# Designs tried in a protein design run: peptides against a protein of PDB entry 2FGR. Part 14

Target 1, 331 residues: chain A of PDB entry 2FGR
Amino acid sequence: SSVTLFGIVDTNVAYVNKDAAGDSRYGLGTSGASTSRLGLRGTEDLGGGLKAGFWLEGEIFGDDGNASGFNFKRRSTVSLSGNFGEVRLGRDLVPTSQKLTSYDLFSATGIGPFMGFRNWAAGQGADDNGIRANNLISYYTPNFGGFNAGFGYAFDEKQTIGTADSVGRYIGGYVAYDNGPLSASLGLAQQKTAVGGLATDRDEITLGASYNFGVAKLSGLLQQTKFKRDIGGDIKTNSYMLGASAPVGGVGEVKLQYALYDQKAIDSKAHQITLGYVHNLSKRTALYGNLAFLKNKDASTLGLQAKGVYAGGVQAGESQTGVQVGIRHAF

## One batch from the design tools (peptide; made by RFdiffusion4, then SolubleMPNN)

Design b1_p8_8_s1 (from b1_p8_8, 4 letters changed)
Fold by OpenDDE base, seed 5:
Structure b1_p8_8_s1 (fold): chain B 331 residues (1-331), chain A 8 residues (1-8)
Amino acid sequence: as target 1 above (331 residues)
Amino acid sequence: ELVFSWVP
């Protein structure tokens, strides 16, 4: 049996030229290239091809030393695995986010990521971004000639917000084909939440694909998120992403990613474009820089996620420029 | 990464 202690400390200097007041923000931020984390994991061989596992992982905030505390909200699972695949019990990435965020060339973190996995509707549930769930049971198949799938169900445990009595229930899954340079996936999910104290279904459909040409990788996402409200009509967002990455000089990686967020409920679009560079000093240590532009149209108020510096919105129709320069260290 | 293995 083995236990592994692991982590990432990723800290940056960040700047955004505009906050909600129109002022610049700058300082020391966290998680610009990868989410900073501390974790414990282990496996036990039970014989006959059966293994037990555990995984405990929490976020690290290097700028403030975890002043708000530490928890295992990133993942807290026990599992059984074997030739049948893997069953997990506990808080984790939901199967849809675990698979479909893998197409984001900015690793779902910093100022460059695909922001489609979002609470678009002021949902009152703790995980209305569709990324993780409490009380989750997940199953992941083996890879069969490229084909694989994942499924999940999270119990609501009668969590009530207003008149909504099933808040936090998740059902979802994906099917995928992963073979050599090609990856493609389709994900479907429904999560029950509340908006304005009323029961709301968060429906999500996501298509992702990537291809590694050796000299460059292309990646794309197509997503629809719909908050179905009993009163006030649906809040629908169509999100699109296209990205490219390429190795540079054997020690670097350049990334370029574009995203479009078509916010149907406010008839407003936001455009995001990000240029990133990672310079590997070793297998464990990298320097990085990100430059992002976010253009809001009409009533759109989206902001870049410069975690630890500024992650709020801007004025309607305003544009924001963000920069991050940092160090990522893995152990 | 630190790996602890129990050897019986």
Scores: peptide ipSAE 0.096, ipTM 0.784, DockQ to the pose 0.735; fails the geometry check
Fold by OpenDDE base, seed 2:
Structure b1_p8_8_s1 (fold): chain B 331 residues (1-331), chain A 8 residues (1-8)
Amino acid sequence: as target 1 above (331 residues)
Amino acid sequence: ELVFSWVP
């Protein structure tokens, strides 16, 4: 049997030109290129092609030394794997987010990522962004000639908020084709939550695709999220992303990504454009820089996610510029 | 990554 200790420390200097008051924010931030983490994982060969596994992973906050504590909320799973694929028990990425965030060229991290996996409706559940779930059972198939799939169910355990009695229930999955330079996926999910103390369904559909041309990679996402409410109508957001990345001089990577968030409930759009660069000093250490622009229209108040500095909204119809420059170290 | 191999 083996146990692996692993992690990433990613810390940056970050700036945003506007907060909710219209003031600039700057300081030391975390997780600008990759989420900082500490983890333990291991496997046991049970013979006959069957393996047992565990994975425990928590987020690290290098700016404050984890002042709010440490936990394994990133992943806390036990698993069985073999020729049939993998079954996981415990908190993890839900199958839909695990697959469909792979098309985000900014790896769902820092000021540049696709922000579609969000709580768009002030949902009162702990994971209403559709990224992770507690009490999760997941199954992942092997890859069969490019075709693969993942499925998950999370128990609500009779969690209640107001009159909602099934908060935290998740059901979802994806189908995908991954072969050579091509990847394409369709994901569907429903999560039970509450909005204003009333039962609400968070429905999500996501399409993703990428193609690696060698000299460059193109990637795209199409997503609809819908918080279905019995009173007040649906809160629907259509999110679109298109990105390109290219290797630079054998030691670097440049990334450009655009996203559009069409927030139907407030008839308002937000446009995000991000330029990123990563410079590999070694296999384990990189320097990076991100420059992001977020343009809100009408009633839109979205903010860039400069974790550790400022991740709040801005005034309605305002634009925000963000910068991150940092070091990523893996061990 | 630090790999600890434990042989039971």
Scores: peptide ipSAE 0.125, ipTM 0.810, DockQ to the pose 0.734; fails the geometry check
Fold by OpenDDE base, seed 4:
Structure b1_p8_8_s1 (fold): chain B 331 residues (1-331), chain A 8 residues (1-8)
Amino acid sequence: as target 1 above (331 residues)
Amino acid sequence: ELVFSWVP
């Protein structure tokens, strides 16, 4: 049996040149290279290859000391694991996001990440970004010669918003091949939500792949998200990402990632390009810098996610530049 | 057998 206290404190100075008013924002932000977190986890050997586990993890906001409170919304699971794989009960990453965000070279945080896992509509569900779910049961297979899978179901518990029932119900999963330098995955999910108080299905399909050449890693994502509405037509977004990373000087890593968000409901595209650098001072401590450019076209209003400084949208058709420089410390 | 888990 074991219990581990763990965490990451990641805090940065951040700047964006435009907010929704066209003004610059700057200050101390969080989670620029990795999401800041505090957690407890443990395992118990039950014999016969069976283990019990728990995992409790919450986000840390180092800029304000968690002034809005602390919770275990990142993960709050109990599990059984063995030769059959792992079953988890509790709030967690949904299987699709857990696997498919792993291809994001910016670790699904800061101003550089793939933003495809988003509430692309005015979805009224708490997790309409497709990242996590409440009331989740998940199953993850072992790795069979590279092949693996994950499946999940989240109970809606008869949650209603307006006339929409079943809000928060999730069903989804992925299949993957992970062997040496290669990773490839297909994820499918459906989540029940509401838009304008009306029942809406959030359908998601995501393809991901990466290859580590040793001297560099390439990674890619292809995603379609549809908010299927009974009234007003579908809100569809096609998202594309291509990224590369390379080690620099034995202690550094450079990252370059491009993403395109083709927002069909508004016939508008957004282009994101991010250059990142991480300098490892140790295995646990790093300095980092991110430079991101987000070009909105037409009616697109996307903003870079400079958490703790500004994570809102911009004016339609406006471009945004973001910078983060920070320290990441893991324990 | 190992189960892969990733947390962003």
Scores: peptide ipSAE 0.018, ipTM 0.505, DockQ to the pose 0.041
Fold by OpenDDE base, seed 3:
Structure b1_p8_8_s1 (fold): chain B 331 residues (1-331), chain A 8 residues (1-8)
Amino acid sequence: as target 1 above (331 residues)
Amino acid sequence: ELVFSWVP
């Protein structure tokens, strides 16, 4: 059996021109190009084409040295794999987020990512962003001529919040076609949560596609999220993303991504545009810079996720500019 | 045997 220690330390200087009071914030932040992490993983060949695996991964906060502690909340799985695919037991990315975030050119991190995978409704569940789940069983198929799929179920274990009795239950999956330069996927998920102490279903549908032209890659997402409440009507958000990336000079990558968040419950839109650059000093070390603009309209209060500096909202209808410049090191 | 591999 093998055990691999691995990680990423990604730390940046970050600035946002507005917080919730309209004031600027700046300082040392984390995870601007990749999420900082520490992990252990391994595999065992069981013979006959069967393998066992484990994966333990936690987030690192380099700016404060993990002052709030360390855990394996990124992933804590045991698995069996073979010609049938892979079965995983334990906390992980849910299948829908694992597949559909792959179309985000900012890798679901920093100030530039697609922010559609969000708690849009002040959901009281721990994972109401639709990214991960506790008590998860997942299955991933092999790739059959391009076609692949993933499915997941998370047990609620009778967790309650207020009058909600099934908090944390997840069911979801995706179907995909991945062949050469083309990737396309459809994901569906439902998660049970609470809003204001009342049972609420978080329903999600996501379409993703990308095409690699060699000289550039295009990527897109279409998502609808609905928090279905017993009282007060549905909280619906339609999110759209279009991005492009291109290699620069054999050692760099430039990325440009636009997203629109149409928040139906408040009849308000937010527009996000991000320019990113990564400069590879080696296979393991990179410099990066991100420049993001977030324009809120009407009652929208969205903020950029400058992790470690400021990740809160802004005043209604305000625009926010964010900058990150940092170092990413992998080991 | 547990092989500790440091893989970058």
Scores: peptide ipSAE 0.045, ipTM 0.690, DockQ to the pose 0.144

Design b1_p8_8_s2 (from b1_p8_8, 4 letters changed)
Fold by OpenDDE base, seed 2:
Structure b1_p8_8_s2 (fold): chain B 331 residues (1-331), chain A 8 residues (1-8)
Amino acid sequence: as target 1 above (331 residues)
Amino acid sequence: ELVVSWVP
């Protein structure tokens, strides 16, 4: 049997030119290229091709030394795996986010990522962004000739908010084809939540694809998120992403990504464009820089996610520019 | 990464 201690410390200097008051923010931020983390994982060989596993992972905040404490909210799973695939019990990425965020060239981290996995409707559930769930059971198939799938169910445990009685229930899954340079996936999910104390379904459909041409990689996402409400109508967002990455001089990677967020409930769009560069000093240490532009139209108030500096919104119709320059170290 | 291994 084995246990591995692992982690990442990623800290940056960050700047955004506008907050909710129209003022600039700057300072030390966290998790600009990869989410900073500390974890323990291990496996036990049970014989006959069966393995037991555990994974405990929490976020690290290098700017304040984890002043709000430490927990295993990133992942806290026990598992069985073998020729049948893998079954996991415990808090984790839901299968839909685990697969479909893999097409984001910014790895769902920093000021450049695809922001479609969001609480678009002021949902009152703890995980209404569709990224993780408590009380999760998940199953992942082996890869068979490129074809693979994942499924998950999270228990609500009779959590109530207002008149909603099933808050936190998740059901979802994906089907995918992963073979050589090609990846393509379809994900479907429903989460039970509350908006304004009323029962609401968060429905999500996501398509993703990527192709690696060797000299460059192209990647794309198409997503619809819909908070279905009995009163006040549905809150629907259509999100689109297209990105390209290329290796530079054998030690670097350049990334360019565009996203559009069409927020139907407020008839307003936001445009995001991000340029990123990673320079590998070693297998474990990298320097990085990100430059992002976010243009809100009409009633849109979206902000870039400069974690540890400013991750709030801006005034309606305002544009925001963000910069991150940092160090990532893995151990 | 630190890897600790034992025989059960």
Scores: peptide ipSAE 0.103, ipTM 0.812, DockQ to the pose 0.818; fails the geometry check
Fold by OpenDDE base, seed 5:
Structure b1_p8_8_s2 (fold): chain B 331 residues (1-331), chain A 8 residues (1-8)
Amino acid sequence: as target 1 above (331 residues)
Amino acid sequence: ELVVSWVP
């Protein structure tokens, strides 16, 4: 048996030129290159190729020292694994997000990430961004010549919001091909939630692919999210991402990523472009900088996610510029 | 290898 203590502390100086009032915000933020975390994990060999595992992981906020407390909401799983793959019980990334966010070159964090995994409809469920679920059972296959899959089901436990009686139920999965430089995946999910106290289905389809050319990596995402409401019609967003990364001088990485969010319910688009650089001082310590531009059109009010400084929206049709410069340290 | 994709 083994137990591993692990973590990341990622803290930055961040700036955005506009908030909801049109004013600038700046300060010390968290999780600009990777989400800051503290975790414990371990395995036990049970013999015959069977292993037990546990994983407990929570977010760290280096700017305020976790003033709102610490929890294991990132992951709190027990598992069995073997030649059959892995079964997990407990709160985790849902299989769809676990696989499809891996194509985001900005690691699903900071001001540069793909923001498609979002609550687009003022959903009242705790995890209406489609990233994690409580009461989750997950199964992950082995890799069979590149082919792999993951499936998950989360129990609603009769959670009610208004007239909605199945809030938090998740069903979803992905199929993938991961072989050498190529990765490609298709994910499908449905989550039960509420909007305005009425039952709502959050349906998600996501395609992802990446290819590593050695000199550069290309990555892409195509996503449709629909909040299917009983009253008021569907809230649909089509999200697109294309990114490239390249190693620089053996110690650095440059990243460029573009995303488009076509918000059908408000007939409005947002364009995001981010330039990032990571400078590795060691295997465990890096400096980084991100520069992001978000252009909202028409009724779009999206804001860059400068966690710890400003993560709110802007005025309709306004553009926002964000900068992060920080230190990431892993242990 | 269980590719537990380290999602940050």
Scores: peptide ipSAE 0.031, ipTM 0.520, DockQ to the pose 0.045
Fold by OpenDDE base, seed 1:
Structure b1_p8_8_s2 (fold): chain B 331 residues (1-331), chain A 8 residues (1-8)
Amino acid sequence: as target 1 above (331 residues)
Amino acid sequence: ELVVSWVP
């Protein structure tokens, strides 16, 4: 058997020109190119092509030394894998987010990522962003001729909020085609939550595709998130993303990504554009820079996610500019 | 990454 200790420490200097008061924020931030993490993983060969596995992973906050503590909320799974694929038990990325965030050229972190996987409706569930779930069982198929799929179910365990009695129940999955330069996926999910103490279904549909042309990669996402409240109108957001990346001089990568968030419940749009550069000093160490612009229209109050500095909203209709310059080190 | 191998 083997146990691997692994991690990433990613810390940056970050700046945003506006917070909720209209003031600038700056300081040390975390996870600008990759989420900082510490993990343990291992496998045991059980013979006959069957393997047991475990994975324990928590987020690291290098700016404050994990002042709020350390946990394994990123992943805490035990698994069996073989020719049938992989079954996982425990908190993890839900299958939909695990697959569909792979099309985000900013790796679902920093000021540049696709922000569609969000709690759009002030949902009261802990994971109403649709990214992870507690009490999760997941199954992932092998890749067969390019085709693959993943499915997940999370138990609510009779968790209640207000009058909602099934909070945290997740059901979802994806189907995908991954062959050479092409990737395409469809994800569907429903999560039970509460909004204003009332039962609410968070329904999500996501389409993703990417193509690697060698000289550049294109990637795109189309998502609809709908919070269907038992009482009151639906809270719907349509999110769109298009990105490109290209290698630079064999040691760098440039990335450009645009996203549109059409927030139907407030009839308001937000536009995000991000330019990123990663410079590899080694296989494990990189310098990076991100420049992001977020334009809110009308009642939109979205903010860039400068983790460790400022990740809150801005005033309605305000634009925000963000910068991150940092070091990523993997071990 | 640190890999620790244990053969029980």
Scores: peptide ipSAE 0.100, ipTM 0.804, DockQ to the pose 0.737; fails the geometry check
Fold by OpenDDE base, seed 3:
Structure b1_p8_8_s2 (fold): chain B 331 residues (1-331), chain A 8 residues (1-8)
Amino acid sequence: as target 1 above (331 residues)
Amino acid sequence: ELVVSWVP
C-alpha cells in the first residue's frame, strides 16, 4: 500500500475591465493555469490483478487562505481496479466532464476555458454545471485497441427543491477512441434539477476531438445543453470550441482558443477568444499569462471566470477583457 | 514522479 500527498498552489494577479456595473476589477486571484488543490491518494495491491484505491482532493484558495474552509469536494472516492477497468464510489467528476473537458486546452481553468459546462438556466442544484456529482458510482473500461468508455450514475436520494423530487440524479457516459495522436469522444448525460422550484432536466450532448501533429495540437468541442422545463420552455445553448497549442523552445507552451456560445432562449451569442502562455521554470513550477476577450451580443451577459477577483456577469451586450499573470507550483 | 493532474 502507498499513500501520496500531492497538491498545486496557483495564484495570479488578475484584471477584468468590466463587472456587472461596468467598472473594472483587479486583484489577487486563484487557479489561473491549474486549480489549486491539496490531496491524498493511495493504492493497495490485493493480488490477482485487483487493486483498491482511494482519492481525497479539495480546492485551495491561496488569496484568502481558505477562509470559507476546506473540503474534499473535488474528489472523495474509493475504487476497485483490474483487468475489467475501474469502479469508483463517491463524489467525483462525472464521466462526461472527465472525458470531454480533456479537449479544452485551458483545462476548464482560469479565464480561457471552454465555458459550455455551465448552469445556463439558474438551476438550483449544486452541480448544475454538469462537472461533478455527489452519490456517484462510476465505471471506466480499459482501453481496447483505442476504444474506451465511461459510465456514471448518481443517486438523488429523494432530495427535493420546491416541487422537484429527484434533484441531483445523474446518468451519463461517453464512448471514445484514443490512439496515438488522435482522440475523439461522444458524451451523453442527463441530470435532474430544479428551476424556479420546478422539476427540470439538464440534458447534455458533447462531441470532442483532438489531433497532435507533434509541432502543434488541434482540439475541438461541439456541445448542446438543454434545460427542459415544464413551464416557460426549454433553455438551450449550443457551444462550439476550436483551439490550437504548440510547444515553444522546449520550455514553453502557447495556446489559442476560440469559443462560441449560442444561447437560444435569449437569441443571443457570445464569442470568446483566449491567448495563453505557460513558461516552465522546472518540472514543478511555471509562470503563465492569459489574455481573454469575451464579446456578448444582444441579451448575453457572460463573464470571464477570474476566480478570486471577479467571476460574475456583465451588462447585456457588453464586451469584457481579462488578464491573468501568475505562478503555478506543484508538489 | 509528480503526476500533475490537469483535471479541473
Scores: peptide ipSAE 0.050, ipTM 0.625, DockQ to the pose 0.053

